# Ledger of designs, part 120: peptides against a protein of PDB entry 6D0Y

Target 1, 225 residues: chain A of PDB entry 6D0Y
Amino acid sequence: ETEDHLESLICKVGEKSACSLESNLEGLAGVLEADLPNYKSKILRLLCTVARLLPEKLTIYTTLVGLLNARNYNFGGEFVEAMIRQLKESLKANNYNEAVYLVRFLSDLVNCHVIAAPSMVAMFENFVSVTQEEDVPQVRRDWYVYAFLSSLPWVGKELYEKKDAEMDRIFANTESYLKRRQKTHVPMLQVWTADKPHPQEEYLDCLWAQIQKLKKDRWQERHIL

## One batch from the design tools (peptide; made by RFdiffusion4, then SolubleMPNN)

Design b2_p20_7_s4 (from b2_p20_7, 11 letters changed)
Fold by OpenDDE base, seed 5:
Structure b2_p20_7_s4 (fold): chain B 225 residues (1-225), chain A 20 residues (1-20)
Amino acid sequence: as target 1 above (225 residues)
Amino acid sequence: SFEEWMEKVKKLPPVIPKLL
């Protein structure tokens, strides 16, 4: 395959086709594997690009990477390393929306057998540990908590199945932080129920409540977060 | 740090993942 053709194949995977998505992904993984000897750098760059720029195709590309990792374990490692480098660069550039998406992408790679659950737990432990840093802006603390919580829809089930005790500790630390952090509340955003006044919650408190509900529901999604 | 995390990164053995 030519570089241009590879780009087209990677960018268009998951679009409407006469074949099943599963068949298309398996086929593409085979094509990419075969071309790694000649186009490894290009393929790596393309996969990192689509993983960053096409969030609507997150599960498609994580699955593709999972399939490719099964075919070429070393390449899977190189991809993860590249994604971590990209995450660091995004943070340095203050591209927080990109950064949080990259965390979600990495989270879903656990489900695709690319990243081990203990490794992801360790990452989240590091994120939540930022809440304990002194003399840092709250926005920094909030972002890492947000990055953690907003990724749990993609990986919470797997992490609790394998590392429940560690996850409970992370949750306890998160809850403790949320209770003590400063909150920005605007009266016009207050929500009331007919039966009982509901305390106003800002975005992070709302997310926490949603994640607690998701956990209670055994990580079965019932609502869009 | 991310560097420290990277040193601890563990990959699972190559297996065919469940499709999402």
Scores: peptide ipSAE 0.034, ipTM 0.693, DockQ to the pose 0.020
Fold by OpenDDE base, seed 2:
Structure b2_p20_7_s4 (fold): chain B 225 residues (1-225), chain A 20 residues (1-20)
Amino acid sequence: as target 1 above (225 residues)
Amino acid sequence: SFEEWMEKVKKLPPVIPKLL
């Protein structure tokens, strides 16, 4: 494969095809594996780029990486490390929209067993621990709680299946924080609960309620967060 | 289904990155 062809294949995966999505993903993983000896750096860069810039294809690319990880475990590790570096860079640059998306992407990689569940739990423990930091703006505390909660639709089921006790501790800490934090009631930071008639609430309180409902429903999504 | 196929993918060996 040429570099240009690899770019085309990676960018277009999941588009209309005569074959199933599963077949296309498995085929592409095989092509990428075969080309790693010659194009490892290029493939790594391309995967990181599409993972960052194409949120509409999140599950497609996490699945692709999962399949590729099964074929080349070391490459999977290198990819995750690159994504973690990108997350850190986004945070340092105050690009919080990109950062939260990257957390969701990493979360979905747990479903593909690219990232171990205990490692993701540890990450979320670190996020929620920010609520205990002294002399920091509440917006920092709120963002890390938001990043945690907003990622649970992608990984909550898997984490509770494997690390229920640890997840319960994280939830308890989150609930405690939400009870004691100052509320922000600016209209643009308020959202409606989607499942039933409900007044507008502060965005984190609303998100918390939705996640509690999702957990109660065994992580079966019946509403959009 | 895609969901059933994904359940198979979930059985793959995990990576434990040092940065996590």
Scores: peptide ipSAE 0.033, ipTM 0.616, DockQ to the pose 0.032
Fold by OpenDDE base, seed 4:
Structure b2_p20_7_s4 (fold): chain B 225 residues (1-225), chain A 20 residues (1-20)
Amino acid sequence: as target 1 above (225 residues)
Amino acid sequence: SFEEWMEKVKKLPPVIPKLL
């Protein structure tokens, strides 16, 4: 297939089709696998690009990558590495919106068995460890906590199933930090919702409460976070 | 369902990269 055709296939996956999404993903994975010998770099770049630029298709592309990883483990690894590099680049560029999304994407890759649960736990341990850094802005600490917490809807269940003790430790550290951090409680940092049980709170406190509720509900989403 | 399908897909060898 031509590069343009591959781009089209990758970009359009998950759109309305006569076939099921599952069938389309499996089919596309097969096509991409077959073309890896000739177009690996292009495919890798395309997947990284759509993973970053099409957040609405997060689960589609994580699934696709999961399928590809099953077919070609090395490619899956290369993809993850590329995404991690992109995460680092985003952080360096202070593009925190992209960065947090990339963390979510990586988190969902755990569900797709692309990333091992222990590896994701280790990442989150590293994130939460930032809360213990000295001589850094609180916004840095807050962001890493946010990145962690905001990713849990995608991976919390899996991580607690496999690494409950480690996750509990991370949660304890997070809770401790949230209790001791400076809270501004300015309107811009507050989440305004009429939906019970989530009161108007500072964004991290609100998120924490939501995640605690999600955890209590055994990571079954009953409400949109 | 997609979820059920995903459960079948889950049994894949995971990548263990150095994450940050």
Scores: peptide ipSAE 0.029, ipTM 0.647, DockQ to the pose 0.032
Fold by OpenDDE base, seed 1:
Structure b2_p20_7_s4 (fold): chain B 225 residues (1-225), chain A 20 residues (1-20)
Amino acid sequence: as target 1 above (225 residues)
Amino acid sequence: SFEEWMEKVKKLPPVIPKLL
């Protein structure tokens, strides 16, 4: 296929079709695999772009990447590396909305076994460790906690199944931070989510309560955060 | 179901990147 055709195929996946979504994803994965020798860089860029710009199709594209990873393990690795580079660039550019969506995308890739659970745990450990940084704005600490907590609806079940002890440690550190932080710096985090917390509740405290409930419900999501 | 199909996808080989 031409580069333009590949773009069309990738952007339109998940739209109404006579075929099942599963069949379409498997078919597209086959097409993309076949075109990797000629269009690897283009395909990589396209997938990174839709991952960033189409959060409503997150699970579609993580599944597609999962299928591609199964067909070409090296490409899966290159894709993850590209996404990590993009995450770093987003953070450097202070594009925190993009950054949180990238973290959620990477989180859901664990469910597709593109990213190993220990690697995601390590990333979240790094995020929560920011709460221990000295001489940094609290908004930085709060954001990394937000990025961690807001990603758990996508990956919390898998991480607790695989790394319960490590996750409990991260939760304990998070709880400790939430108890000692100044709440006056948190209102700005409401800009980074489509979900509006209760007007009478502090945002991170509200999110924490929601995640605790989700954990108690064995990570069975009743309400999309 | 889509959920059942996704369970098959969860059996894919993982990548272990250095994320951060």
Scores: peptide ipSAE 0.030, ipTM 0.673, DockQ to the pose 0.032

Design b2_p20_8_s1 (from b2_p20_8, 14 letters changed)
Fold by OpenDDE base, seed 2:
Structure b2_p20_8_s1 (fold): chain B 225 residues (1-225), chain A 20 residues (1-20)
Amino acid sequence: as target 1 above (225 residues)
Amino acid sequence: SRKEEIEKKAEERLKEAIEA
């Protein structure tokens, strides 16, 4: 395969085909594995790029990486390392939208057996631990809580199945933080003053409520978050 | 295992990023 051809294959995976998505992904994984000796660096870069820039295909590319990891475990590790480097760079550049997406991507890699559940729990413990740090702006603390909570739709089920006690501790710490943190003046930000059955909530409180419901529903997403 | 080793390194790097 040529580099250009590989780029096309990787970028177009998941598009309409006569074959199933699963079959296409398995086939592509085989092609990429065979080409690693010649195009490892290029393939790695391409996968990192599409993983970062095509959020609509998150589960497609996490699955692809999972398949590749099963074929070549070292390559899977190198990919994770590259994604972590990108996350670090995003944070340094204050690109928090990209950063949170990368956290979600990494979270879904747990489901694809690329990252172990205990490792992801440890990552989230580190995130929530920021809420306990002194001399840190609340906006930073809030972001890490947001990154944690917003990733749970992808990995919450798996983490609770394998690390329920640890997850409960993280939840308790999160709840405690949400209760004690300073909140924006919600009424001042409300566009609607009419009597609503439910007042507008601060964004983290709202997300927390949604995640609590998701947890109650056994992590089956029945509503659009 | 190799998997755990790689993931442990990843976790350490993430921790570094958070603390940076």
Scores: peptide ipSAE 0.049, ipTM 0.749, DockQ to the pose 0.017
Fold by OpenDDE base, seed 3:
Structure b2_p20_8_s1 (fold): chain B 225 residues (1-225), chain A 20 residues (1-20)
Amino acid sequence: as target 1 above (225 residues)
Amino acid sequence: SRKEEIEKKAEERLKEAIEA
């Protein structure tokens, strides 16, 4: 494959095909693996780009990365490192919209066996720990809680299966924070596009309630929050 | 395992990102 063709293949994966998506992804993973010796850097950059800029294909690209990781663990690691760097940059730049999406993407990578559950738990512990820092603005504390909660639809089941005790502690801390935080009318740092079944509630309270229900339902959902 | 090593490194880098 030429470099230009690889770009096309990666960007267009998931489009209508006579074959199943899974088959197409496996095929693409094979092609990409074979071309890593010659185009590793390009492939890595492309995957990072589409992962960041095409949120509508989140599960497609997490699955693809999962397949690639299974074939080449080093490459999978390099990809995660690149995404982490991007998350770091987003946080530094206060680009909370991109940052939360990256967290969600990384969360789904746990399901794809690219990131270990303990690693994600540790990250969420770090997020929620920000709520305990007094010199941090509440808006930032709220964002970390949002990032955590909004990612659970993608990874909550796996994390509770592997680290239930730790997750319970995180939930307890989150609940405590939500009860004591001030509810103010300030602009949100993130995009709230989900349906609002509880319009009378503040967005974090509403999300919390939804996540609690999801947890109660054993992380089985009829729709994505 | 090799996979576990990669994930461990990722975990460490995640911590760095959060601290930034």
Scores: peptide ipSAE 0.083, ipTM 0.766, DockQ to the pose 0.018
Fold by OpenDDE base, seed 4:
Structure b2_p20_8_s1 (fold): chain B 225 residues (1-225), chain A 20 residues (1-20)
Amino acid sequence: as target 1 above (225 residues)
Amino acid sequence: SRKEEIEKKAEERLKEAIEA
């Protein structure tokens, strides 16, 4: 395979085909694996690029990476390392939008068996620990909480199945932080629907409530946006 | 397993990334 062809294959995965997406991904994983000896760096870069730039294909590429990781654990590890490095760079650059997406991507990699649940728990422990640090701007602390909470729709079920006690601790710490953090107080706005009032909440409080509900529902998303 | 080893390494790197 040529580099250009590999790029095409990677970028176009998920397009309509006579075959199932899973079959296409398996096929692509095989092609990529075969070309790793010659094009590992290129493939790695391509995967990192599409992982970052094509959020609409998050689950496609996490699945692809999962399949590839199963074939070549070393490469899977290198990919994770590359993503971690990118996350680090994003955080250094205060690019919170990219960073949060990377966290979500990494979170879904747990479902794809690329990252172990304990590893992700440890990451989230580190995130929430930032809330306890002094000399850290609240905006940064808030972001870590946001990154954690907003990733749970992807990985919360798995993490609680594997590390419920640790997750409960993280939740407790998160709740504690949310209660004591400063927030802009505005008059309560309530959106009234036909039968159900919906209060307008601060974004983290709202997200917290949503995640609490999701947790209560055993991480089953009954309401699809 | 090799997988676990890599994941553990990734975990450590994640820690490093956040702590740095």
Scores: peptide ipSAE 0.083, ipTM 0.769, DockQ to the pose 0.018
Fold by OpenDDE base, seed 1:
Structure b2_p20_8_s1 (fold): chain B 225 residues (1-225), chain A 20 residues (1-20)
Amino acid sequence: as target 1 above (225 residues)
Amino acid sequence: SRKEEIEKKAEERLKEAIEA
C-alpha cells in the first residue's frame, strides 16, 4: 500500500460496505501490520490523528487499535505512548475539550485490551487526587473529576469488575469532594414539562447523579448521558 | 509475559502523564 492509500483506508473505515465492520477492521489491521516495516511512523501518526479528530468514530478506531495491538504489541504500546504525549500537550495548552476526549478514548482502549484495567484505575486515582492538592484552582479540580466521571460510561463496568475496592475508594473521594466544593449554579439546557417543574442542578452534581444511576444499573446504559 | 510487561509499562506511563 502507498502512503496516501493508507491514509484513505484509515480515514474511511466504518463507512458503507458490503462486508461487516468487524471484517473490514480485521482486514485493515492486517494491511497495517504488513506495512509497519515501511510506514510505521506514518501509520502511527495517522492513527493518532483520527483518534483525536474523529470522535464520532471512537469505537471504530479503538477496536482497530485493539486488533492491531493483538498483532503487534510493541506498536500498540507506541500508540498509547503517543496518545499520552498528546494528552499531556492538550493539558499544557489548556485544550480541555481535546483532553477529556482523549481520556475517553484511552478508557475505551481498556475494553479493547490495549490498556490494562489497573493502569486506568491508577490514572483515575491520580485525577481524583488533584482534588486533594493545595493551591490548585477549583476549576482545575472540577475538570479532573469531570474527566473521570464522564469516562465511566466507557470503562466503569470493566474497572469495577477488576478493581472494585479501588474504584469504591475513588468514588468515596469524589463524593467527599463534591460535597465540600463551592458550587456554581449555572442554568442547564434541560427539557421540563410545565406541569412538573424541575430545579436546575449544578453540572458536576448532575453528572454524579447520572453515574450513580449507571452504577446502580450495573453499568448498563439505557440513554445517552 | 510480553503483554504483561507492556501493560505494566503503560501503567507507569499513565501515571507519569498525569503527574507531569
Scores: peptide ipSAE 0.099, ipTM 0.771, DockQ to the pose 0.018

Design b2_p20_8_s2 (from b2_p20_8, 16 letters changed)
Fold by OpenDDE base, seed 4:
Structure b2_p20_8_s2 (fold): chain B 225 residues (1-225), chain A 20 residues (1-20)
Amino acid sequence: as target 1 above (225 residues)
Amino acid sequence: SRKEEIEKKAEEILLEAIKK
């Protein structure tokens, strides 16, 4: 495969096809695996790029990476590392929108068996630990809580299935922080369309309530069809 | 293990990101 062809394949995955998405992804994973010896760096860069720039295909690319990781674990690891580095860069650049998306992406990688649940728990522990930092802007604390909570729709089920005690601790710490923080009224934040939080509620409080509801519902999102 | 190594490295990177 040529680099241009690989780019095309990666960018176009998930498009309408006679074959199932799963079949296409499996096929692509096979192609990419075969080309790793010659184009690993390019493939890595491409996957990182599309993962970042095509949020509408989040689950497509997490699944693809999952399939590829199953074929080549080292590459999967390198991809995760690259994404985390990108998260670092995003944070350094104060690009919090990208950063939170990357956290969500990483979260979904847990479902795809690319990132282990304990590792994600550790990540979230680190995030929530920011709430304990002194002499830092509250917005910093808030963001990490937001990043944590807003990612749970993607990974909460898995984490509570495997690390319920640790997650409960994180939740307790989060709740404690939310009770202590200075509240600012901002537009409501919805994680999903099924539930409508009170429009006057602070966004983190809204998100917290939504996550609590989601947790209560065993992490099953209710969809209105 | 290799897995643990990768995970630890990832965590380190993350920690650095958080600290900044």
Scores: peptide ipSAE 0.029, ipTM 0.624, DockQ to the pose 0.017
Fold by OpenDDE base, seed 5:
Structure b2_p20_8_s2 (fold): chain B 225 residues (1-225), chain A 20 residues (1-20)
Amino acid sequence: as target 1 above (225 residues)
Amino acid sequence: SRKEEIEKKAEEILLEAIKK
């Protein structure tokens, strides 16, 4: 495959096809594996790019990376390293939109057997530990809590199955922080859940409630209006 | 869903506030 053709294949995967998505992903993984000797750097960059720029295809590309990792473990490792570097760069550049997508992407990679559960737990421990930092803006603390909580729909089930005690500790620390933080009470940051009537809440409080509900529901999502 | 739209909007506002 030519470099331009690889770009096209990667960008268009998951689009309407006569074949199943799984079949297409397996096929693409095979093509990419075969071309790694010649285009590893390009493929690595392309996958990182689509991970952060096409959030609507998150599960497609995490699955693809999972399949590719199964074929070439070394490349999988290099990809994760590249993603972590990109996350650090995004944070340094104050690109929080990109950063949160990267965290979510990394989270789903646990389900795809690319990242080990203990490693993700350690990352989230580091995130929640930011709430204990002194002389920093609350928005910094809030963001890391947000990044953690908003990623749990993708990885909470797996992490609790493997590291329930550690996760409980993280949850306790999160709850403690949420109770003591200064809340934002502007209407624009208020949301609600449709599964039961309740007052409008600040976004982080609402997210926390949703995650608690998700946990109670054994990490199974429900229909919402 | 309507709920999802509201949550997305809230998320966007939160992210903008964090960037400032």
Scores: peptide ipSAE 0.025, ipTM 0.519, DockQ to the pose 0.016
Fold by OpenDDE base, seed 1:
Structure b2_p20_8_s2 (fold): chain B 225 residues (1-225), chain A 20 residues (1-20)
Amino acid sequence: as target 1 above (225 residues)
Amino acid sequence: SRKEEIEKKAEEILLEAIKK
């Protein structure tokens, strides 16, 4: 495949086809693997770009990366590294919408066997540990709790199946923080979700309640938070 | 295994996600 054709293939995957999505993804993974010797950097950039800019195809591209990772672990690792670098850049640039989406994307990569469950748990432990930071704005603490909670619809089931004790500890710490934090309106967090909280309830408290319900329902969701 | 090595590397990367 030519470089330009690769771009087309990657961007159009998941669109109308006579074949199943799974078949198309497997085929594309094979094409990409074969072209890595010649177009590795381009393919990496393309995948990172579509992963960031096409949120409607999140599960398509996480699945594609999962298939490609199974074929080439080195590339999978480089992709994760690139995505983490992008997450850091987004945070530095105060692009919190992109940042939270990237956390969700990484979360779904756990389901696709690209990122190990313990690694994601460790990241979430780090996120929740921000609530213990001193001399920082509460909005910073709130954001990392939000990033954690809002990602659980994508990975909570897997993490509880693999690391239930650790997840319970994270939940306990989160609950403790939510009880002791100052209840204030946090407009910036409301922009990051399609689900509007009830007017009578603080946003993070509302999200917490939703996640508790999701957990109670064994992580079977009807609507993405 | 190679997979384990990659997973360990991923863990290190993810642990540094919030470092500034």
Scores: peptide ipSAE 0.030, ipTM 0.641, DockQ to the pose 0.018
Fold by OpenDDE base, seed 2:
Order: sequence, then C-alpha cells, then structure tokens
Structure b2_p20_8_s2 (fold): chain B 225 residues (1-225), chain A 20 residues (1-20)
Amino acid sequence: as target 1 above (225 residues)
Amino acid sequence: SRKEEIEKKAEEILLEAIKK
C-alpha cells in the first residue's frame, strides 16, 4: 500500500459499503498491520489525526485501534501514548472541548481492550481528586468532574463490572462535591429535563442526574446526552 | 510480562496527564 492509499482507507472506513462494518474494520486492521514495517509512523499519525478530528466516528476508530492492538500490542501502546500526549497538549492550550472528547475516546478504548479498566479508574480517581485541591478556581474542579461524568456513557458499564467498589467511591466523592460546591445562576449553562416539564438546572447537577439514571438503567442509554 | 509492563507505563502516562 502507498501512503496516500492508506490515508484514504483510514479516512473512509465506516462509510457505505457492500460489506459489513465489522468486516471492513477487520480487513483494514489486517492491511495496516501488514504495512506497519514500512509505514508505522504514517499510520500512527493518521490514526491519531482521525481519532481527534472525526468525533462522529469515535466508535469506529476505537474499534479499529482495538483490532490493531490485538494484532500488534506495541503499536496499540504507542497509539495510546500519542493520544495522551495530545490530551496534555489540549489541556495546556486550554482546549477543554477537545480535552473532554479525548477523555471520552480513551474511555471507549477500555471497551476495545486497549486500555485496562484499572488504569481508567485510576485516571477518573485523579480527575475527581481535583475537587479536593485548594487555592484553585471552582471552574477547574467543575471541569474535571464534567470530564469524568461526560465519559461514563462510554465506559461506565465496563468499569462497574470490573471495579464496582472503586467506582462507587468515585461516585460518592462526586456527589459530595456537587452538594457542597457553589452554584451560580447562569441561564446559558442550564439544561431542561427532556422527559417532562422541569425547572432549569445547573448543568453539572443535570448531568449528574442523567448519569444516575443511566446507572439505574444498567448503563443502557435511552437518551442522547 | 511485556504486556504488563506496557500497561503499567500507560497507566503512569494517564496519571501524569491529570496533573495539568
């Protein structure tokens, strides 16, 4: 394969095809594995780029990386390292929307057996531990709680299946923080409950309620968050 | 094992990412 051809294959995966998505992903993983000796750096860069810039294909690319990781474990590790570097860069640049998406992407990599569940739990523990930091703006504390909660639709089921006690502790700490945090009335940051008439709620409180419902529903998503 | 080493390293990287 040529570099240009690989780019086309990677960018177009998941689009309309005569074959199933699963078959296409398996086929592409095989092609990429075979071409790693010649195009490792290019493939790594391409995967990082599409993973970051095509959020509509999140599950497609996490699955692809999962398949590649199963074929070449070292490459999977290098990909995760690259994505973590990107997360760090996003945070340094105050690109918080990109950062939260990357956390979500990494979360879904747990489902694809690329990142171990204990590692993701540890990451979320550290996120929620920010709520205990002193001499920092509340917005920092709020953001890390948001990053945690907003990622749970992708990984909550897996983490509770494998690390239920640890997750319960994180939830307890999160709930405690949400009860004691200062709340500011900002209409643009408030959300209505979609299922029935409800007063406007602060966004984190609303998100918390949605996650609690998702947990109650055994992590079967009924509403789009 | 090699796998365990890689996973441990990944965990360390994940933990470091949160400090910012």
Scores: peptide ipSAE 0.029, ipTM 0.633, DockQ to the pose 0.017

